# Peptides against a protein of PDB entry 6A30: the designs that were tried, part 50

Target 1, 150 residues: chain A of PDB entry 6A30
Amino acid sequence: AQDADNVLQPIMDLLDSNLTLFAKICEKTVLKRVLKELWKLVMNTMERTIVLPPLTDQTMIGTLLRKHGKGLEKGRVKLPSHSDGTQMIFNAAKELGQLSKLKDHMVREEAKSLTPKQCAVVELALDTIKQYFHAGGVGLKKTFLEKSPD

## One batch from the design tools (peptide; aimed at target 1 D16 Y132 A135)

Design b2_p30_6_s1 (made by RFdiffusion4, then SolubleMPNN; from b2_p30_6, 15 letters changed)
Fold by OpenDDE base, seed 4:
Structure b2_p30_6_s1 (fold): chain B 150 residues (1-150), chain A 30 residues (1-30)
Amino acid sequence: as target 1 above (150 residues)
Amino acid sequence: SREEIVQAFLEKLRELAAKAPKVDELPWKK
């Protein structure tokens, strides 16, 4: 449980703060673009976290965030001024970019197959993620999420 | 374990979903 939290918390913090902010201040088209990138990041992170050794993922995420991803926000972000919002978006994009590099730095280990139970849980997780990113119809389209290779 | 990681992930996602802005709160929604 502790290892799981350590691996997931940075991602959750990123999602919570930035998606809330973006939903409030971004135009719909811009928001969708951001969501697509975040979707890819989440899927990649989840795959690595579940399939690869958790300790490796934890270490890599922590290392990358510490080295390149300073300034992560936690929780809901209040609506900033227009100028502040723009800067926040820029910072969030930068953070996302750093996190996306995980794939290049992660130790490649042999993936273990998931048990049927694990597969069911993963499917549930994916459904939850899709619901989150769909955001009641104003986020990513369900059709896009369902057809996504991630 | 992988199961524990997935479970933790689900719980956090549910929490985030609950905190997500409502559709009627979005600037482009009337």
Scores: peptide ipSAE 0.025, ipTM 0.413, DockQ to the pose 0.099
OpenDDE base, seeds 1, 2, 3, 5: peptide ipSAE 0.023, 0.018, 0.024, 0.016; ipTM 0.406, 0.411, 0.412, 0.380; seeds 1, 5 fail the geometry check

Design b2_p30_6_s2 (made by RFdiffusion4, then SolubleMPNN; from b2_p30_6, 14 letters changed)
Fold by OpenDDE base, seed 5:
Structure b2_p30_6_s2 (fold): chain B 150 residues (1-150), chain A 30 residues (1-30)
Amino acid sequence: as target 1 above (150 residues)
Amino acid sequence: SREDIIEAFLEALRELAAKAPKVKERPWKK
């Protein structure tokens, strides 16, 4: 549980900030598309964090994720004007893009079988993130989340 | 436009996903 939290919490914090903004400024169809792409990104990030480096390095990765997420505030975001919204989207994209840089700080290992502990962490993480993206029914459909190839 | 920027953002996300290291094993799929 703790290992899963270490991986997911920084990502979720970043997502919460950005999704709140997107939910306000995006039409439903656009928001759905954004969520789908974010889902893929989160899955990939989580996979790299858990599978590529040993779990012992998870704290370091979590710290890095948190550092990159600090630029986004949580809470109610004022409905932006078009110009303000544009800038906010760019900022959000920039912040999310920082997740890609984490690969440079990770131990590059070839794909290997997961230990039982790693599997348990992945399972817990997946359940949590699925619930997050489902967002009580207003987010992605459960069927999509379960059938996702990611 | 806002839509163009959103589309660019989505494209950037797709690129990030595509560049992500691929792992052969998916324990939750087995």
Scores: peptide ipSAE 0.039, ipTM 0.554, DockQ to the pose 0.027
OpenDDE base, seeds 1, 2, 3, 4: peptide ipSAE 0.039, 0.041, 0.061, 0.040; ipTM 0.553, 0.557, 0.575, 0.553; seeds 1, 2, 3, 4 fail the geometry check

Design b2_p30_6_s3 (made by RFdiffusion4, then SolubleMPNN; from b2_p30_6, 15 letters changed)
Fold by OpenDDE base, seed 4:
Structure b2_p30_6_s3 (fold): chain B 150 residues (1-150), chain A 30 residues (1-30)
Amino acid sequence: as target 1 above (150 residues)
Amino acid sequence: SREEIIKSFLEALRELASKAPKVSSLPWKK
């Protein structure tokens, strides 16, 4: 892959597949917990994508998804539609759990600094994500989001 | 709503991905 988009794509596909399900079947408090985990995942992935060689990161993400994903196609994970809600949540949680461990399993490389331009882009993107996670107070607390590493 | 939050989040992720630096422009390029 030549860009960070390709590195993040498997994660985004997983989210596309599973977040809609969570919204439908999870209670509000459970959903908040899920969102917190997703936030952590995004931050970890962002760190790896920006600081470490993307090709290595992509490979590791793909490996994790292939190992534990349901109905994986081109990095996209689909949950069985015939499963009950509890089982679907369990499967989704398992998949997300594997992704959350990505930081520990990825090849270690020395952190690289970004150019000022790259930093500005990242900062803007992170601010946008924080805004949506907060969702006017319905989502995650601003204090939680601000304490997250970037 | 829950759905709106999720949709907004996904949109933000896609935006982030689109703005992410290319491999060729990264400091570790050899």
Scores: peptide ipSAE 0.018, ipTM 0.435, DockQ to the pose 0.030
OpenDDE base, seeds 1, 2, 3, 5: peptide ipSAE 0.018, 0.018, 0.018, 0.018; ipTM 0.475, 0.440, 0.443, 0.437; seed 1 fails the geometry check

Design b2_p30_6_s4 (made by RFdiffusion4, then SolubleMPNN; from b2_p30_6, 15 letters changed)
Fold by OpenDDE base, seed 3:
Structure b2_p30_6_s4 (fold): chain B 150 residues (1-150), chain A 30 residues (1-30)
Amino acid sequence: as target 1 above (150 residues)
Amino acid sequence: SREEHIQSFLEKLRELAAKAPKVDELPWKK
């Protein structure tokens, strides 16, 4: 629904805007590290979005992700030099790092226990997200995804 | 090769997103 799109679309936009560039300028190990950090960020964000019911938090997360994605779009400029490419990676990493602080902007609510039915739905959602990042085998390895906090 | 893999990943991600459960189908969403 609209809530799912609000959360996922900014992430997809971020990926579209930056991963192509990273593929060109990063060596394989660096690129893999970037993807792993992105996975951790997404998992943490999704956990809070699903478990913490306030609709305001979901909207805020989507807005913040979109804001960071737009900041990276300005970097789609022709990189004239290797040094410029490095700076772009640094800026992108910095923005991703700021996303990790999203929890500080979320309302601290008392830990509410989920019903068994709610837990089942959360598990389904997490499995779906894992499928996104595995992407039929062209994304992150299953072994890595299973070690992620969920 | 790297670019090809990334593009394939993004395409598959979009495909999976289209098949994902809808938030409005959640039992606590009325």
Scores: peptide ipSAE 0.022, ipTM 0.445, DockQ to the pose 0.030
OpenDDE base, seeds 1, 2, 4, 5: peptide ipSAE 0.068, 0.016, 0.064, 0.017; ipTM 0.533, 0.458, 0.525, 0.453; seeds 1, 2, 4 fail the geometry check

Design b2_p30_7 (made by RFdiffusion4)
Pose (drawn by RFdiffusion4):
Structure b2_p30_7 (pose): chain A 105 residues (1-54, 100-150), chain P 30 residues (1-30)
Amino acid sequence: AQDADNVLQPIMDLLDSNLTLFAKICEKTVLKRVLKELWKLVMNTMERTIVLPPSKLKDHMVREEAKSLTPKQCAVVELALDTIKQYFHAGGVGLKKTFLEKSPD
Amino acid sequence: VAAAEERIEALQEAVEAAEAAAEAAEEAAE
């Protein structure tokens, strides 16, 4: 849990002062649109940074084996991810839980 | 997780205060 907090700390410091500034000055729809967009952005960047997928093999170029995360690492990643989701739900001001769950991103 | 909950609670308080100020402004305009 402490490790997951440390992982999310950088992105939370960035969004906190913001998300906060918005919903204060945005219409519901405007806020929802921005959050839905920032959501896609975070999920995409995570997909393309911490978990980029894994060369000529014999003759025909095959994808290499993924280097598995350690058990502790897997758990930290799952929890941190589940935490960002709750962060964007924001207890009922952010995105709905139903939207986040079915988010293709 | 506790740090994320504290940030979410601060956001909710800031939204509720903004909504209450907007409602008080509408009532004063009426």

Design b2_p30_7_s1 (made by RFdiffusion4, then SolubleMPNN; from b2_p30_7, 20 letters changed)
Fold by OpenDDE base, seed 3:
Formats: C-alpha cells, sequence, structure tokens
Structure b2_p30_7_s1 (fold): chain B 150 residues (1-150), chain A 30 residues (1-30)
C-alpha cells in the first residue's frame, strides 16, 4: 500500500494540476483524447518505474514531471485567447511527446521478472490509477481502462 | 486509500465545475 502511494503521489500531483487546467480550456472531446494519451503515458511510466531499479527512477520521474510542471506556475491565468489555448495544448502535447520519446533513451534492459511484491504494488497502483482516471464518472470509461492494452 | 478517494472527489468536482463554467460561457455568448 504505502509503496504504491509513494509511486503514484508525484504522478497524481502533476495530473491534478494539469487535468484541472485542461478541464477549463478543452472541449469535452479534446479532454477525453488528452486523458487517453495521459493514460498511456502513466502506464508506460509505471512500467518503467516499477521494472527498473526502484530507488533512482522514482525520484528521476518525479523530478522530470516536476521540472516540466514548473513551466506552468508563472503568473495569473488570464484566460488565454483562442490562440493561447491552442499554444498551451500544443506545448502540453509537445511535453507529452517528449515524455513518450524518453522511450528511445531507455536501453531495453532485459525484462526482469517482477517479484511478487512488485506485482502486488503494480496491481494496487493500476487499480488506484483506473479509479483516478475514471474520476467518479467524469473521466475515462471503465470499459476503456479495463480493455486498454497498456 | 482515503487520501486517494479525497483526490478523486476533488478532481471530479473540479471537472464538473469547469464543465458548468464552460456551459455558462457558451450560453452568455448566445
Amino acid sequence: as target 1 above (150 residues)
Amino acid sequence: MQKVQERIEKLKKAVEEAEKEKLEKKLEEL
């Protein structure tokens, strides 16, 4: 339990801030697309964080996510004009694309079989994230989260 | 667990309020 909460906390902190912003600026269909891409990103990030040696990568991913998130806190959200909203979505998509490209720099370490403890942490983390992305019915559909190949 | 549920409920409320505000703005533009 506590290990899964420690893995998820940095991701959830970033998601809470960004999803609140995206909910304000995006139309519902765009928001659903963003949520689907964030779901894939979170799944891929968890796979790497849990399969790779546990101590260095949690801090690195939390630091990478926090380093990208720090670009958004400077200054009084004037509701961006339609041009600025598009640029914010483009920047967020570019940041998501850069986080996806982190795939190319991680050498394919041999698929070390997860220990039973790591499997239990993954299962608990996955259930928690599914609930989080469902967001009490306003987020992604349960059927999408359950049938995701990620 | 309780902290996660609190975060989910907070996010749910924030999304519901944001959808309401977007609907209100669309109605004001009509």
Scores: peptide ipSAE 0.230, ipTM 0.753, DockQ to the pose 0.429
OpenDDE base, seeds 1, 2, 4, 5: peptide ipSAE 0.226, 0.222, 0.224, 0.225; ipTM 0.748, 0.751, 0.744, 0.749

Design b2_p30_7_s2 (made by RFdiffusion4, then SolubleMPNN; from b2_p30_7, 19 letters changed)
Fold by OpenDDE base, seed 3:
Structure b2_p30_7_s2 (fold): chain B 150 residues (1-150), chain A 30 residues (1-30)
Amino acid sequence: as target 1 above (150 residues)
Amino acid sequence: MQKVQQRIEKLKEAVEKAELEKKLKELLEK
């Protein structure tokens, strides 16, 4: 339980900030699309974080996620004009794209089989993330989260 | 678990608030 919380906290901190921002600037249909892409990103990131040697990568991903999250705090969010909202979405998409490029560098290590302890942490983390993305009914549908190929 | 549930509730409230603020803005622009 505590290990799962340590893995999830940096991700949830980033998601809390970004989802709050996206909820403000995005229309509902756009927000749902963003949530789906974030879901894929989180699933891929979690898979790599847990499959890769546990100690160094958690801190690195947490630090990378924190470094990217800090850039959003400083602007007194003047409700950006339509142009500024597009740029913010583009910047967020660029940040998401950089996280996807981290994918290409990490795929080269042999898929080591997860230990039973790691599997239990993954299962608990997945259930927690599903609940988080469902967000009490305002987020993604449970049916989407359960049927996701990720 | 309790901390996670609290974060989920806070996120839910933030999203609901943001939706209300958007609706209010749309009404004020009309």
Scores: peptide ipSAE 0.186, ipTM 0.725, DockQ to the pose 0.389
OpenDDE base, seeds 1, 2, 4, 5: peptide ipSAE 0.180, 0.185, 0.182, 0.182; ipTM 0.715, 0.726, 0.716, 0.718

Design b2_p30_7_s3 (made by RFdiffusion4, then SolubleMPNN; from b2_p30_7, 20 letters changed)
Fold by OpenDDE base, seed 4:
Structure b2_p30_7_s3 (fold): chain B 150 residues (1-150), chain A 30 residues (1-30)
Amino acid sequence: as target 1 above (150 residues)
Amino acid sequence: MSKVQERIEKLKKAVEEAEKEKLEKLLEEL
């Protein structure tokens, strides 16, 4: 439980801010597409974070997310004009794209088989993040999250 | 678990409010 929470907190902090923003600025179909891409990114990030030694990855994800997330101050998001919304999506996509560059730095550690404890943490984390992306029915469909090959 | 559920509920409310605001704007334009 605690290990799963520690893995999820940085991801959820990123998602809370970005999904709230995207919900405001995106049309529903666009939002769902963005959510699907975020889902894939989160799954890929979780897989790496849990398969790789737990101490280095949480710090790197947290540091990268915090280094780039400094632009999303808790400030009252004045509904930006349509132009500002596009720029915010672009900036958020750029920040997410930098998580893709984390891909190249993390690939170097050997794919060790997960211990039973790590598997249990993965399962709990996966269930939690599925619920989060479902967002009580306003997010991604459960059927999509359950059938995702990611 | 409880903190996660709270975050989910906050996100849910934020999305519902955002959809409501979009609908209100659409209705004002009609």
Scores: peptide ipSAE 0.214, ipTM 0.733, DockQ to the pose 0.485
OpenDDE base, seeds 1, 2, 3, 5: peptide ipSAE 0.213, 0.210, 0.210, 0.210; ipTM 0.735, 0.741, 0.737, 0.734

Design b2_p30_7_s4 (made by RFdiffusion4, then SolubleMPNN; from b2_p30_7, 20 letters changed)
Fold by OpenDDE base, seed 1:
Structure b2_p30_7_s4 (fold): chain B 150 residues (1-150), chain A 30 residues (1-30)
Amino acid sequence: as target 1 above (150 residues)
Amino acid sequence: MQKVQERIEKLQKAVKEAEEEKRKKLLEEL
């Protein structure tokens, strides 16, 4: 439980900030597409965070994810004008693009066989993330999350 | 785990509120 919470916390901080923004500015169809790309990113990030040695990569991912999350002060968000929505989508897409580039620069260490403890942490983390992305039926379909090859 | 569930519930609420505000705006433009 605690190990899964430690792996999830940096990812959840990113997701809470970005998905709340995307829910406001994106149409339902666009939001679902963004959620699918975020799902892939989260699965790949989680796999690396659990399979790679815990000490160096969690700090880099957590630091990169935290540097981008600190910009949304609780200022009374007037619903952005159509121009402001486009700039917010561009900024959020730029952040996602930086995370994807981080994916390409992170050396693919050979997937070492997970220990039974790591497998249990992955399973618990996966169930939690599936519930998060399903979002009580407003997010991704359960069938997509269960059949995802990611 | 409990803190993660609370974050999921907060996100679900925020998404529902955002969808309702979009629906209201669409109805005001008609």
Scores: peptide ipSAE 0.159, ipTM 0.708, DockQ to the pose 0.473
OpenDDE base, seeds 2, 3, 4, 5: peptide ipSAE 0.159, 0.153, 0.156, 0.156; ipTM 0.711, 0.712, 0.706, 0.711

Design b2_p30_8 (made by RFdiffusion4)
Pose (drawn by RFdiffusion4):
Structure b2_p30_8 (pose): chain A 105 residues (1-54, 100-150), chain P 30 residues (1-30)
Amino acid sequence: AQDADNVLQPIMDLLDSNLTLFAKICEKTVLKRVLKELWKLVMNTMERTIVLPPSKLKDHMVREEAKSLTPKQCAVVELALDTIKQYFHAGGVGLKKTFLEKSPD
Amino acid sequence: SAETQPLVEGMKTIKEILEPHVEKYVKEVE
């Protein structure tokens, strides 16, 4: 848990002062649109940075084997991810849980 | 933890990538 907090700390420091600024000055729809968009952005960047997918093999270029995360690493990633989701739900001001769960991103 | 350090470094990179986008949206909203 402490490790997951440390992972999220950089992105939380960035969004905190902001998300906070918004919903205070945005109409519901405007806030929801921004959060939905920032959501897609975070999920996409994570997909393309910490988990980029894995070369000519014999003759026909095959994808390499993924280097598995350690068990502790897998757990930290799962928890950190589940935490960002709750962060964007925000207990009922942010995105609905139903939306986040079915988010294709 | 040493085992999770690469994840922390990766997330700092993600913060740097998100920052310009967040600043843009803040200016648009103001």

Design b2_p30_8_s1 (made by RFdiffusion4, then SolubleMPNN; from b2_p30_8, 13 letters changed)
Fold by OpenDDE base, seed 4:
Structure b2_p30_8_s1 (fold): chain B 150 residues (1-150), chain A 30 residues (1-30)
Amino acid sequence: as target 1 above (150 residues)
Amino acid sequence: SPETQPLVDAAKKIAEILKPKVEEIVKKIL
C-alpha cells in the first residue's frame, strides 16, 4: 500500500489540483469530455513511460511475439501503432489484474520486466486512477475505464 | 522501497508530461 501511494502521489497531486477546478467550472457534459481526454492522456503516458520501456526490451517483445508465431524478422521493431499501444496498456492492465497467473511467466528472463512487486504496485496505481476518474459515479463510467483508451 | 523507486521516478515523469497538457485544457475551458 505505501509503495503504491508513493508511486501515485505525483500523479494524484496533479489530478487532484485540477479535478476540483474542472468540477467547479465545467458543465457536466464538458467535464466528461475533458475527463475522457485526460484519461486517454494519462493512460497513454503511463504506457509509454512504464509499460513500453519493459516491452521495448527485445527479450519481452521476442517472448510475446514468439507466442504469436508469425515470423516478424529480427530487425525493425515497428513501434506499435497508437492503437496497438493503447491496446497493450489495456492488455497490460488486464494482465496485471491477472498477475497472480503471470507470476510464473514473467519470472524467467532477465529482461527489464517489472518485478512481481512492481507489477502489483502498478496494478494498484491503475485501479486508483480508475477510481479517480470515476469520481464516485459523477465522472467517467466504469465500462469506459475498463476499455482500452483509444 | 528501493525496488519501487523506479516507478516513483516514472510517475514523476508522467506528472511532468501531463502538467502542460492539463494546463492547456484548463486554458481552453476557462
Scores: peptide ipSAE 0.396, ipTM 0.870, DockQ to the pose 0.844
OpenDDE base, seeds 1, 2, 3, 5: peptide ipSAE 0.387, 0.383, 0.388, 0.390; ipTM 0.868, 0.868, 0.870, 0.869

Design b2_p30_8_s2 (made by RFdiffusion4, then SolubleMPNN; from b2_p30_8, 9 letters changed)
Fold by OpenDDE base, seed 5:
Formats: sequence, structure tokens, C-alpha cells
Structure b2_p30_8_s2 (fold): chain B 150 residues (1-150), chain A 30 residues (1-30)
Amino acid sequence: as target 1 above (150 residues)
Amino acid sequence: SAEVQPLVEKAKEIAEILKPKVEKIVKEVL
């Protein structure tokens, strides 16, 4: 739907540009590692941003950026420690067929439930991103994309 | 639609959060 495309467009523009670059400059092993890191990063960021109330302050983006700036050693993106709730939603985001659980977790943590239309858009967006990272089988494996991060 | 507009804004926020992190990954790979 046009609505889902509009929601996905800012993320896809970023991913398309960078993944095309990575595919050109990275060896196969490095590329796979980068794709895995990007997948985790995207899912974690989507989870936190969709579940949390709009970050009204540029300061929160800056704080999220600043907390992560200290953990980049030797080619490994340190993902922030997940709270139990964040981990559950991250798992639900990987298990793209279980957006209902994502909704239930969102309702529990914050009184702002997504509308049915918003849920459908998020589900479609997550599926599209999963398909993008799978890239017809040349990207990440379906088993990896559907696996809950331990 | 007005109902989806908040998600569009969140998607922009996500992109802004991801951008510097992706740039860091680029620097690690180059």
C-alpha cells in the first residue's frame, strides 16, 4: 500500500544506498557479517522507536547515538543491552508472523497502542525489510531472519 | 493518511538513528 511505502521509504533509501556500496566493496564473509549487524541494528531501532512515544527531543537521538559511540571495537557493533521487554519485542520483530505479540507488548509498556491500520503497515514494513535482507536467497538466510536473538 | 503520518515521522527518526551507525560500519569495513 502507498501508506506502507511512505513509512518504509526513509529506511529503504538509507539501506539501498549503503547495501549497494557494501556489496561492491566487501568480500563475501565481511558482507555477511555486515548484513547481520545491520539486520540487528534495524530491528532493534525499529522496535524501540515504534514502541516508544515519538522522541520529541533531538537530544534522545543524540543520547542513543552517544551511548553507542563508545562500543565500536574492531569491526563489531555493540548493540545496546536489551531490557527484557526490548528483547521480547526484538524477538517478536524477528518472528514477523507474530505482530500481535508486538502489539501486546506495545500496549503493556505504553498506553499508546497502534491502530489496526498502523499495525498492518508495520507488519508489511517488517516483512519488506526481511525480504530485502534475504535478497532472493543471496543475502541473509530465512532461518537467521526468523531466529530470535539469544 | 493522517493515521500513518506518525509512523512516517518515526521512520524518519529511525533513518536518522541508523545513518551514523551505518557510517561507522562503513568506516570499519574500509
Scores: peptide ipSAE 0.455, ipTM 0.884, DockQ to the pose 0.818
OpenDDE base, seeds 1, 2, 3, 4: peptide ipSAE 0.020, 0.234, 0.398, 0.420; ipTM 0.460, 0.795, 0.870, 0.876

Design b2_p30_8_s3 (made by RFdiffusion4, then SolubleMPNN; from b2_p30_8, 12 letters changed)
Fold by OpenDDE base, seed 2:
Structure b2_p30_8_s3 (fold): chain B 150 residues (1-150), chain A 30 residues (1-30)
Amino acid sequence: as target 1 above (150 residues)
Amino acid sequence: SPEVQPLVDKAKEIAEILKPEVEKIVKEIL
C-alpha cells in the first residue's frame, strides 16, 4: 500500500489540484467531459511509460489503431472518434490492470519486464486512479472505467 | 522500497508529461 501511494503521489498531486479547480469552475457537463479527457490522457501516458519499451514507436493503442486500418502518425497517436478512442482506453486500462498476466508478452518484446512486486504496485495504482475518477459515483461511471475490450 | 523507485521516477515523468496537457485543457475551458 505505501509503495503504491509513493508511486501515485506525483500523479495524484497533479490530479487533485486540478480537479479541485475544475469542480469549482465547471458545470457538471463540462466537468464530465474534462474527466473523460484526463482519463484518456492518464491511461495513454501510463501505458507508454510503464508497459511499453521507451524506444518502441508502437503503443498498444497504436497496434489497435493499425488493426483498425487507421494510420499511425509518427509521434502523435491521434485517438480516433470518441467511440473508438474509448475502446482503446479500455484496452490500455485492461493491459495496465493485467500486467502480471502480460509479463510473458513483455519478456517476449525484449523489454525490461516489471518484477512481480512492481506489477502489483502498478495494478493497485491503476485501481486507485479508477476509484479517484469514479469519485463515489459523482465522477465517471464504473462501466466507462472498467469496460474490457471484446 | 528501492525496488519501486524506478516506478516513482516513471510516475514523476508521467506527471511532467501530463502537466502541460492539463494546462491546455484548462485554457480550453476558461
Scores: peptide ipSAE 0.464, ipTM 0.890, DockQ to the pose 0.797
OpenDDE base, seeds 1, 3, 4, 5: peptide ipSAE 0.462, 0.458, 0.459, 0.455; ipTM 0.888, 0.890, 0.888, 0.887

Design b2_p30_8_s4 (made by RFdiffusion4, then SolubleMPNN; from b2_p30_8, 13 letters changed)
Fold by OpenDDE base, seed 2:
Structure b2_p30_8_s4 (fold): chain B 150 residues (1-150), chain A 30 residues (1-30)
Amino acid sequence: as target 1 above (150 residues)
Amino acid sequence: SAETQPLVDKAKEIAKILKPKVEELVKKIL
């Protein structure tokens, strides 16, 4: 519990300071919209920061494509002669070998998986944030909070 | 605990990322 509170404190301090302001300024309908945007923002940021290491598959694929894509632009596509079929298989096998290393690197970066304790703390933290946004029923609906922020 | 410290650091990072976005949201509402 204390570990979850420590993890939540920086986020809660930010939310508390701003939600008090929003509650004073916004009408009920506007406040609900603001809460929805804040919820999405918090959840998406948490997902990217905690669950997904900063190398999202898209950024890794993008960086890999950027690193490998600079080599592919200058290759004049010579029509494969019959002898080039074997070279294509070797290149495909080499690319599969690089993909296996990439998968191993992704698995090794995924080896920064949260420990069971860290997972439990994150789950508790997420539940607390959901409860905060629900605010005893005056905030966001439970059905909205249970949906993926996507 | 030392095991949860990385999460605390991540939470601080989250707060840092959220702060300017919340301020932008305030400006849109005001």
Scores: peptide ipSAE 0.410, ipTM 0.868, DockQ to the pose 0.798
OpenDDE base, seeds 1, 3, 4, 5: peptide ipSAE 0.390, 0.400, 0.404, 0.403; ipTM 0.863, 0.867, 0.864, 0.866; seed 5 fails the geometry check

